Peptides against a protein of PDB entry 6NYY. Designs and how they scored, part 26

Target 1, 212 residues: chain A of PDB entry 6NYY
Amino acid sequence: KHFEQAIERVIGGLEKKTQVLQPEEKKTVAYHEAGHAVAGWYLEHADPLLKVSIIPRGKGLGYAQYLPKEQYLYTKEQLLDRMCMTLGGRVSEEIFFGRITTGAQDDLRKVTQSAYAQIVQFGMNEKVGQISFDLPRQGDMVLEKPYSEATARLIDDEVRILINDAYKRTVALLTEKKADVEKVALLLLEKEVLDKNDMVELLGPRPFAEKS
Target 2, 212 residues: chain A of PDB entry 6NYY as posed
Amino acid sequence: KHFEQAIERVIGGLEKKTQVLQPEEKKTVAYHQAGHAVAGWYLEHADPLLKVSIIPRGKGLGYAQYLPKEQYLYTKEQLLDRMCMTLGGRVSEEIFFGRITTGAQDDLRKVTQSAYAQIVQFGMNEKVGQISFDLPRQGDMVLEKPYSEATARLIDDEVRILINDAYKRTVALLTEKKADVEKVALLLLEKEVLDKNDMVELLGPRPFAEKS

## One batch from the design tools (peptide; aimed at target 1 H36 G60 T102)

Design b2_p17_2_s3 (made by RFdiffusion4, then SolubleMPNN; from b2_p17_2, 7 letters changed)
Fold by OpenDDE base, seed 1:
Structure b2_p17_2_s3 (fold): chain B 212 residues (1-212), chain A 17 residues (1-17)
Amino acid sequence: as target 1 above (212 residues)
Amino acid sequence: SLLDEIFSEPAVYSPPP
């Protein structure tokens, strides 16, 4: 309990019990987090879900926490599944509400960063090729790009393609598992916090063997 | 790694601006 609380404080900050979301906003958060949870459950290379919460905290309205793996090498397939899991919230909002909110901005940032890294750092795109460039960090003077404007356009196009592919994959998955997303969202609205055991009770065991 | 930095942080649903 103390360790979980410490992790929760680090992740989300202090619970803002005074921040009462409107019922519709709370519903949006629940379905968003349910999208993450279900995507992570049914994607082989997603990190195992540890906890999902819709309790507002200093840093956010909800969050999904995953068990960190000490993994140093990632395949393109593994990175795609992680992108899909990260898009799960946005996709869930679209499927259930037919609208998107600003709440997914952090997810989209992460997906964007991952896509750029795959293409320009890891050489995982055939059109761009086996190249590796350092991405400017926020606050670094954008030094002259080590590539042409034509290459910049190509990179931007291929990033968009990769993200769109991940998005479509996530839409297909969460559409197939739509009933499961609904179940998780409704249970979140009731309990506000779910763990791995709640997910097992609701959805059955995760269909992937825990790699020991 | 950059990937660890990207995915180590939990997905946070951000409040509207």
Scores: peptide ipSAE 0.149, ipTM 0.745, DockQ to the pose 0.801
OpenDDE base, seeds 2, 3, 4, 5: peptide ipSAE 0.128, 0.132, 0.137, 0.121; ipTM 0.730, 0.740, 0.733, 0.722

Design b2_p17_2_s4 (made by RFdiffusion4, then SolubleMPNN; from b2_p17_2, 7 letters changed)
Fold by OpenDDE base, seed 1:
Structure b2_p17_2_s4 (fold): chain B 212 residues (1-212), chain A 17 residues (1-17)
Amino acid sequence: as target 1 above (212 residues)
Amino acid sequence: SFLDEVFSQPAVYSPPP
């Protein structure tokens, strides 16, 4: 309880009980967060869901919280599943509403950063090759790129391909699990906060053994 | 790690700026 509250404070700040979302906005948030939750539930290499909430906190309208793993090494497959989980909200919005919102901006930023890191830091792309370059941090003077403009274009293209592949994988998953996304979203609209036990009651046990 | 920083943060539904 104290640890969860501390994490919630770090993540969301204080509950803004005064921020009343319109019903349609609250519905959008619920389905968005349900997309994250369900994607994380059915992806082997996703982090275990700890909590999902549609209670506005700080600058956020909703969030999905996962139990951090002390993992230092990631495979390409593990990173893909994490990207898919991160895209789960955007994909859920597309599936259920046929429209996308600005709410996924943080998710898209994370996915973009992960894709670039895989290609230019971890050498995980065959076309770009076994290279590793430091990505400029926000605010660093863009030092001259250590590669040609042609290589820059190749990197950008391969990033788009990787993100698109993750997106398609997420669409396939959440389309298959569409009824589960709806169950989670509807329960979120009722309870506003769900934990792992709520997910087990709705969906059954997570199909992947928790590595103890 | 960079990846830990990216994925350790909860997915936050952000209001428009």
Scores: peptide ipSAE 0.132, ipTM 0.716, DockQ to the pose 0.800
OpenDDE base, seeds 2, 3, 4, 5: peptide ipSAE 0.113, 0.124, 0.127, 0.129; ipTM 0.705, 0.723, 0.710, 0.734

Design b2_p17_3 (made by RFdiffusion4)
Pose (drawn by RFdiffusion4):
Structure b2_p17_3 (pose): chain A 212 residues (1-212), chain P 17 residues (1-17)
Amino acid sequence: as target 2 above (212 residues)
Amino acid sequence: SEFVTLPSGLPMNSGVS
């Protein structure tokens, strides 16, 4: 047990128990984190889940703890299910509320950087073609693009097509599983953490083979 | 849909690696 609190502390950050939220904020954060939980539960190639919390941990209001699959060859489908898991947060607080918040900002930086990487860096697109470019990092102040402007126009169109196909796939997921999202978040308001075991108590066994 | 800022002003953490 003392080891599992260390794995979580290194990955997650400091865990602020006293930084309380308003009752209309905890209701939002629970619906946000349930989106990450349920979409990560029902998708095939998404990571196995360890723990979902609504307690503020580091630069965040909620926290989700995943077990990333050690694999060296991501396919096209294995990257879409990672995107559809990340976008699940905004989708759940949009189905239930209508209002969309600024809390999905770091969820959208990961979707954006995982879309440029498929199109520009890998060869995962038809319109751009099988062309690889050295994509700049965050600490790399980009001087000029290694391709034209009409190509940049072609890239940012395809990223919009890619994310909005990931968005629509997840809206079609958390409406079919709308009641299961509400089951998860109502326990998150009661018990501020959920292990894997009490998610099996809610949702039954996960319907995919998972190696632990 | 409507856009709203949170009172805490902080984002949320997905924990995805």

Design b2_p17_3_s1 (made by RFdiffusion4, then SolubleMPNN; from b2_p17_3, 6 letters changed)
Fold by OpenDDE base, seed 5:
Structure b2_p17_3_s1 (fold): chain B 212 residues (1-212), chain A 17 residues (1-17)
Amino acid sequence: as target 1 above (212 residues)
Amino acid sequence: MEFVELESGLPLDSGVP
C-alpha cells in the first residue's frame, strides 16, 4: 500500500481527488480504460496489465499501468501489439458510444511516434526500405530532410497504413471481446481501480504465459 | 521496476482545447 502509493506518486503524480468527472465522462473514461486493459490482456506481445484506474490524476482522467519486459530488442509484431493496446481506448469509445473523444490524444501521439520510428528508424517497412533517419526532436531546427519530397509522401502514406492496420486489428479484437470490455468497464465504475487479480477473476487467466 | 503507464484522457489542467 504505502510503497505502491509512493510509486504511483512518483510516476503518476498525486491523484486529484478534487476533480469530479460528470457521470457520462466517467463512463467514457471507464470504457476507454477497459479498452486498453482488454486489448493488453488478449494481445500476445502486449505488456501484462498491473493496474487500471479511472481516478483522475494530474496527467489524465484515467490510466493503465503495465509491467514492461526487460527487453532491448522489439520485433515488428511486438510493436504492432503495443500499438493495438495503445489504440484500445479509442476503439472502445467507438464501439460502445459510436463517437470518439479527445481522450485518446496522448495515445494517438504514442502510436504516431511508434509508426514513424518503425518506418524511418527501424527499417520495418518494405516500401520505404532499410533506412534509418533521426526523427526531428521537439525544438531541433528543422534540418533539411535527407530524402526527397516523394519519399516524405511515401513515409506519410506508409505511416497511415500501419496505424490503420493496427486500428483495424484492435477493432476486430475488441469487437470479439466486447462483452469483456463491458465487464471491465462496469467493474471500473464500481471500484474505480482494478488490479491484475480483478482481471483474472473477471476474464480468467491471461491466455499468454507471463514471460519471466 | 519501471512501470509503463499509458496515460489516458485530457490533461486535467488543460481547459477546452
Scores: peptide ipSAE 0.084, ipTM 0.717, DockQ to the pose 0.084
OpenDDE base, seeds 1, 2, 3, 4: peptide ipSAE 0.052, 0.059, 0.052, 0.065; ipTM 0.611, 0.717, 0.626, 0.710

Design b2_p17_3_s2 (made by RFdiffusion4, then SolubleMPNN; from b2_p17_3, 8 letters changed)
Fold by OpenDDE base, seed 5:
Structure b2_p17_3_s2 (fold): chain B 212 residues (1-212), chain A 17 residues (1-17)
Amino acid sequence: as target 1 above (212 residues)
Amino acid sequence: VEYVELESGQPLDSGVP
């Protein structure tokens, strides 16, 4: 308890106990975080969930914590499942509320960055081909792109296709697991914080062996 | 233990109109 709280303070900053969410916003956050948690639970290549919380911390209104595997090489399938897990919050909002919020901004940023990296850095797109370009860093002079405007349009189109495919996969998964998302969301509204054991009690053991 | 956090529900910075 105290040690975990200390680690949480060091890594996540102080819980802003001062942000009182309205009940409807707290409900939205609970279903959003439940979407992440359930997507991560049922995606083979997603990282194991450690904790999910709807207590506002730092800049977030809620968060999910995952234990990444020590790996240096990622497959296209692994990157897709990570994208789907990251989209889980947005998809949960759509499924349960029929509306989307600004809460997924950081998630969408991460997904966008991953999609561009897959296409222009890792050569994982057949139409764009076996290319690897450095993505412009924030603040770098926008050097002339080493490719034509036609290639730029192709990259943009293929990024959208990849993100949309990940989104559709996540919609299919969380629609199938809709009752599980609701169970997690309701328990989050009660306990505010869930750990891996709470998830096992709710959903059963994760269907994928924890690769130690 | 290095964990990855997915932070969600960021309040709009007061400067976004």
Scores: peptide ipSAE 0.114, ipTM 0.723, DockQ to the pose 0.075
OpenDDE base, seeds 1, 2, 3, 4: peptide ipSAE 0.064, 0.095, 0.062, 0.090; ipTM 0.585, 0.720, 0.596, 0.718; seeds 1, 3 fail the geometry check

Design b2_p17_3_s3 (made by RFdiffusion4, then SolubleMPNN; from b2_p17_3, 6 letters changed)
Fold by OpenDDE base, seed 5:
Structure b2_p17_3_s3 (fold): chain B 212 residues (1-212), chain A 17 residues (1-17)
Amino acid sequence: as target 1 above (212 residues)
Amino acid sequence: MEFVELKSGLPLDSGVP
């Protein structure tokens, strides 16, 4: 308890207990976070869920916490499943509400960054090829891109394809698991915070062995 | 232990965009 609260305080900041979400917003957050949780549960290469919360913190309205594996090498498949997990919130909103919100902004940023890195840093795209360029950092002078405008367009197109493929995969998964997303969302609305044990009780054991 | 946190929702201190 105290140690978990300390870790949560360090990572998530102080819970802003003062921010009361409207019931409809709280519902949206619950389904959003349930989307992340369920996607992470059923994706082989996703990190194991530790905690999911709809209690607002200084950095967001809800959050899902995962324990990353100590690994230095990532496969294309692992990166894809991570993208799908990250899209889980947005996809859940679309499936349940038929609308999307600004709540996925940070998720989309992460997905976008991952997609660009896969294509232009890791050489994981066949059309772009075995290239590795440094992505411009925020605040770096816009150095002249070491590739043509045609290559820039190709990169942009392949980034969109990769993100759309991840999105479609996530839609398929969360549509199949729609009832599980709803169960998690409803329990979140009741308890505000769920851990791994709550998820096991609700969904059964994660179908993938925790790689120690 | 580094936790990966997926932070969802609007920044609480950011007004309506």
Scores: peptide ipSAE 0.160, ipTM 0.743, DockQ to the pose 0.071
OpenDDE base, seeds 1, 2, 3, 4: peptide ipSAE 0.090, 0.082, 0.072, 0.157; ipTM 0.627, 0.718, 0.644, 0.743

Design b2_p17_3_s4 (made by RFdiffusion4, then SolubleMPNN; from b2_p17_3, 8 letters changed)
Fold by OpenDDE base, seed 1:
Structure b2_p17_3_s4 (fold): chain B 212 residues (1-212), chain A 17 residues (1-17)
Amino acid sequence: as target 1 above (212 residues)
Amino acid sequence: MEFVELASGQTLDSGVP
C-alpha cells in the first residue's frame, strides 16, 4: 500500500480531491477510462490492469494504471495491442457520445510516438524498410533529416496508416464489448476507483493468462 | 517496476487550449 502510493505519486501526482468535475465531464472521463480498461482486458498483449480511477490526479482527470511485464523486447503485435489500449479512451468517447474531446491528447501523443518509433527506429514497416534513425529529442535543434523529402512523406503516410489500423481495431473491439465498457463506466461513476478484482467481478476473469 | 499510466483530460494551466 505505502509503496504503491509512493510510486503512484511519482508517476501521476497526488489525487486532487478538491477538483470538482461537472457531472458531464465526470461521465466523459468514466467512459474514457472504461475504454482503456476494457481494451486492455481483451487484448492479448496488453499489460495487466492494476487500477482505473476517475479521481483527478496531477493534471489528469482520470487514469488507468497497468503493470508492465519486465521485458526489453517488444514484437510488432505487442506494440499494436498497446496502441489499441492507448486509443481505448478516444474510441469509447466516440462510440458512446458521438463526439471527441481534448482528453485523449496524451494518448494520441503516445500513439504517435510509438508509430514513428516502429517505422523509423525499429524498421517494422515494409515500405519504409529496415532503417533506424534517431528521432529528434525535445529541444534538439532541427537537425537535417538523414532522409529525402520523399522518404519523409512516405514515413508520414505509413504512420497515419498504422495509427488508423490500430484505431479501427480498437473500434471493432470496443463495439463488440460495448456492454462491458458501459458496465465499467457505470461502476466507475459509483466507486470512482476500480481494481483488478472489481474488473474480474464485473467482466469475469481476463481471457488471457497472465504470463508471470 | 514502472507503471504505465494512461491519463485522460489534462487541464491546460491556461484553461484555454
Scores: peptide ipSAE 0.135, ipTM 0.733, DockQ to the pose 0.072
OpenDDE base, seeds 2, 3, 4, 5: peptide ipSAE 0.081, 0.107, 0.083, 0.096; ipTM 0.720, 0.721, 0.717, 0.720; seeds 4, 5 fail the geometry check

Design b2_p17_4 (made by RFdiffusion4)
Pose (drawn by RFdiffusion4):
Structure b2_p17_4 (pose): chain A 212 residues (1-212), chain P 17 residues (1-17)
Amino acid sequence: as target 2 above (212 residues)
Amino acid sequence: SEFVTLPSGLPSSAVVP
């Protein structure tokens, strides 16, 4: 047990128990984190889940703990299911509330960087073609693009097609599973954390083979 | 859809290794 609190501390950050939220804010954060939990539960190639919390941990209001699959060859489908898990947060607080918050900002930086990487860096697109470029990092102040402007126009169009296909795939997921999202978040308001076991108590066994 | 800012001003994030 003392080891599992260390794995979480290094990955997650400091866990602020006293930094309370408003009752209308905890209701939002629970529906946000349930989106990550339920979409990560029902998708095939998404990571196995360890723990979902609504307690503020580091630069965040909620926290999700995943077990990333050690694999060296991501396919096209294995990256879409990672995107559809990340976008699940905004989708759940949009189905239930209609209002969208600024809390999905770091969820959208991962979606954006995982879209440019498929199109620009890998060869995962038809319109741009099988062309690889050295994509700048965050600490790399980009001087000029290694391709034209019409190509940049072509790239940013395809990223908008890619994310909005990931968005619609997840809206079609958390409406079919709308009641299961509500089951998860109502326990998150009661018990501020959920292990894997009490998610099996809610949702039954996960319907995919998972190696632990 | 309406866009709103949270009272805490902080994001609600999910950390993926």

Design b2_p17_4_s1 (made by RFdiffusion4, then SolubleMPNN; from b2_p17_4, 9 letters changed)
Fold by OpenDDE base, seed 4:
Structure b2_p17_4_s1 (fold): chain B 212 residues (1-212), chain A 17 residues (1-17)
Amino acid sequence: as target 1 above (212 residues)
Amino acid sequence: MEEVELASGKSSTTVIP
């Protein structure tokens, strides 16, 4: 309990118990977080879900918390599944509400960063090739790009392709699992916080063996 | 080496201030 709370404080910040969401916003958050949770549940290379909450913390209205594995090396497939999990909230909003909100800003930032890193740092794109450039840090003067404008355009195009592919994969998954997303969202609206056991009760055991 | 936090162990619905 105390250790979990400490981890929650470090990761989520202090609960803003004073932030009362309107019922429609709370519903949006519930389905958003359910999208993350269900995507993570059914993606092989996603990290195991620990907790999902629609109680606002820090700058977040809700969150899905995962147990990351200590890994030093990531495959392209692992990075893709992580991107899909990160897109799960946005995709859930689209599927259930036919609209998107600003709630996915941090998710899109993470996905964008991952996509650029894969293409320009890790050499994981065949068209761009086996190159590695340092990404400009936020606040660094736009140093002259170490590549041509043609390469810049190619990178931008391939980043969009990669993100769109991850998005489509997530849409396919959460469309297939739409009923599961709804079950999780409805239970979130009731309990506000779900753990791994709640997810097992709702969805059954996670179909992938947790690498011990 | 800026650790590209490729995978935050947390996804969150963000509040725009």
Scores: peptide ipSAE 0.090, ipTM 0.697, DockQ to the pose 0.123
OpenDDE base, seeds 1, 2, 3, 5: peptide ipSAE 0.038, 0.037, 0.032, 0.043; ipTM 0.685, 0.685, 0.633, 0.688

Design b2_p17_4_s2 (made by RFdiffusion4, then SolubleMPNN; from b2_p17_4, 9 letters changed)
Fold by OpenDDE base, seed 4:
Structure b2_p17_4_s2 (fold): chain B 212 residues (1-212), chain A 17 residues (1-17)
Amino acid sequence: as target 1 above (212 residues)
Amino acid sequence: MEEVELASGKPVTTVIP
């Protein structure tokens, strides 16, 4: 307990007890976080869920915590599942509310960054080819593109394709598991915080062996 | 530990057609 709280303090800052979410906002957050949790539960290459919370923390209205594997090399399939997990919140909002919120802004940023990295840094796209160039850092004026305008367009198109594929995969998964997302969301609204054991009780054991 | 956070902001809702 104290050690977990200490780790939580180091990673996410102090719980801002002061942000009172409106009931509808809290509901949105619950379904958003449930989407992340359930996507991570049923994706083979997603990291194991440790905790999911709808208690505002720092700049976040809710969060899901995962135990990352000590891994230095990632496959394309692993990166795709991580993208899907990251899209889980947005997709859940779409499925349950028929609307999207600004809550997924950071998720979309992460997914976008991952997609660009896969295509232009890791050479994981067949159309673009086995090229690697540094992505401009936030604030770097890209004065000279290291590639032609035709290549730029191709990259943009392939990034959109990759993100859309991840999105569609996530929609398919969370639509199939819609009842599970709802169970998690409803329990989040009741308990505000769920752990791995709560998820096992709700959903059964995670279908993938935790590669220790 | 990887944390996926929901960004704090006024939810601007877009109706999905």
Scores: peptide ipSAE 0.022, ipTM 0.626, DockQ to the pose 0.064
OpenDDE base, seeds 1, 2, 3, 5: peptide ipSAE 0.019, 0.016, 0.019, 0.018; ipTM 0.575, 0.579, 0.555, 0.581

Design b2_p17_4_s3 (made by RFdiffusion4, then SolubleMPNN; from b2_p17_4, 9 letters changed)
Fold by OpenDDE base, seed 5:
Structure b2_p17_4_s3 (fold): chain B 212 residues (1-212), chain A 17 residues (1-17)
Amino acid sequence: as target 1 above (212 residues)
Amino acid sequence: MEEVELASGKPVTTVLP
């Protein structure tokens, strides 16, 4: 209990018990987090879900916590599934509400960063090729891009393609699993916090072996 | 550290501005 709370504090910050969400906002958060949870459940290369919560913490209204694998090397397929998992919240909102909210801002930032890294750091794009450039850090002087404006445009286009492909994959998955997303969302609205066991009870065992 | 962060399994968090 105390150790779990400590980890939760480190990850999510202090519970803002004072942040009362309106019922509709709470519903939106529940479906958003359910989208992440279900995407992570059914994506082979996603990290296993530990916890999903709609209790506001720090700046977050909800969160899904995953157990990261201790790995130093990631495949393109692994990075794609992680992008899909990260898009799960936004996609769930679109599927269930036909609208998008600002709640996915951090998710979109992460997806964007991952897509750029894949293309310009890891050489994972065939059109851009086997290149590796440092991404400008926040606050670094605008280092002259080591590539032409034409290459910059190509990079931007390929980033959009990659993100859109991940988005479409996530839409397909969560549309197929729409009933599962709803089950998770409804249970979140009741319990506010779900663990792996709750997910197993709702969805059955995760179809992918947890690599211990 | 930063490259690992982009690929690292950080928890997904719904953040409203």
Scores: peptide ipSAE 0.021, ipTM 0.590, DockQ to the pose 0.109
OpenDDE base, seeds 1, 2, 3, 4: peptide ipSAE 0.019, 0.017, 0.009, 0.017; ipTM 0.603, 0.583, 0.464, 0.584; seed 3 fails the geometry check

Design b2_p17_4_s4 (made by RFdiffusion4, then SolubleMPNN; from b2_p17_4, 7 letters changed)
Fold by OpenDDE base, seed 2:
Structure b2_p17_4_s4 (fold): chain B 212 residues (1-212), chain A 17 residues (1-17)
Amino acid sequence: as target 1 above (212 residues)
Amino acid sequence: PEFVELASGLPVTTVIP
């Protein structure tokens, strides 16, 4: 308990007990986090869910916590499923509310960063080819691109394609599992925090063997 | 532990057609 709280504090910040979300906003957060949770549950290469919460912490209104595998090498498939999981919140909002919120801003940033990294750092795109460039860090003035403007446009196009493909995959998944997303969201609204056991009780065991 | 956090921001709602 204390160790988990310490980890949660380090990662998520202190629980902002003072931030009272309006019921509709809390509902949005619940479905958003349920989207992440369910996407992670049914994506083979996603990290196992440990905890999902709609209690605001630090800058977040909710969060899903996953147990990352201690791995240094990632496949394209793993990165795709991770992107899909990250898009799960936005997709859930779309499916259930027909609207999107700013809640997915950080998720979209992560997805965008991952997509660019796959294409320009890891050489995972056939059209762009076997290239590896350092992505500018936030605040670094990119003075000179080591590639042409045509290549830049190609990179941008392929990034969009990759993100859109991940998005479509996530839409298909969460549409199929819509009832599960709703179950998780409703239970979140009741309990505010769910763990892996709650998810197992609600959805059954995760269909993928936990690779230790 | 990797956290997927919902960013705190005023919900600008865009209606998805």
Scores: peptide ipSAE 0.029, ipTM 0.674, DockQ to the pose 0.065
OpenDDE base, seeds 1, 3, 4, 5: peptide ipSAE 0.022, 0.017, 0.008, 0.024; ipTM 0.597, 0.576, 0.509, 0.600; seed 5 fails the geometry check

Design b2_p17_5 (made by RFdiffusion4)
Pose (drawn by RFdiffusion4):
Structure b2_p17_5 (pose): chain A 212 residues (1-212), chain P 17 residues (1-17)
Amino acid sequence: as target 2 above (212 residues)
Amino acid sequence: TFEAKFDAEAFFKEKES
């Protein structure tokens, strides 16, 4: 047990128990984190989940703990299911509320950087072609693009097609599984954390083979 | 993916405005 609290502390950050939220804020954060939980539960190539919490941990209001699959060859489908898991947060607080918040900002930085990487860096696109470029990092102040402007116009169009296909895939997921999202978040308001075991108590066994 | 968080700083800025 003392080891599992260390794995979580290094990955997650400091865990603020006293930084309370308003009752209308905890209702939002729970629906946000249930989106990450349920979409990560029903997708095939998404990571196996360890723990979902609504307690503030580091630069965040909620926290999700995943077990990333050690694999060296990501396919096209294995990257879409990681995107459809990340976008699940905004989708759940949009189905239930209609209002969208600024809490999905770091969820959208990961979607954006995982879309440029498929199109620009890997060869995962038809319109741009099988062309690889050295994509700048966050600490790399980009001087000029290694390609034209009409190509940059072609890239940012395809990123918009890619994320809005990941968005629609997740809206079609958390409406079919709309009641299961509500089951998860109502326990998150009661018990501020959920292990894997009490998600099996809610949702049954996960319908995919998972290696632990 | 190791984690997913709901952003606190941007949410607090929206709350202050």

Design b2_p17_5_s1 (made by RFdiffusion4, then SolubleMPNN; from b2_p17_5, 12 letters changed)
Fold by OpenDDE base, seed 4:
Structure b2_p17_5_s1 (fold): chain B 212 residues (1-212), chain A 17 residues (1-17)
Amino acid sequence: as target 1 above (212 residues)
Amino acid sequence: MESSTFDREGFLEERKK
């Protein structure tokens, strides 16, 4: 208990008890976080869900926390499932509300960064090929790109394709599991915080063995 | 890993500091 709370404070920051969301915004957050949680639950290579909360912390109105695996190597499949999990909130909003919010900004940033890294750093795209370039850091003078404008366009196109594929995969998954997303969202609105056990009670055991 | 619903207003307020 104390150790978990300490980890939560380090990772999630302090709960903003002073931030009162309007009921409609709280509902949006609940479905957003439910999307993350359910996507992570049913994606084989996603990290196991530890906690999902609609209590604001730091810059987040809600969060889904996953147990990080101590791994140094990531497969393309793992990165894709992580992208899908990260898109789960945006997709849930689209499915349930027919509208999207700014709530997914950080998620989209993470997905974008991952997609570029896969293509230009990890050589995981067949069209771009076995290349590895350093991405310009924020504040680095845009030194001449080590590749042509044609290559730049190709990279941009393949990034969009990769993200769109992850998005479509997530839409398919959460559409199939729409009832589960609803169950999680409704329970979040009641309890504000769910743990792994709550998810097991609600959805059944996670269909993938936890890599011990 | 953590995914979150982003607080845009809170983020903007922190950047103004």
Scores: peptide ipSAE 0.245, ipTM 0.787, DockQ to the pose 0.362
OpenDDE base, seeds 1, 2, 3, 5: peptide ipSAE 0.215, 0.209, 0.203, 0.202; ipTM 0.709, 0.715, 0.706, 0.713; seeds 1, 3 fail the geometry check

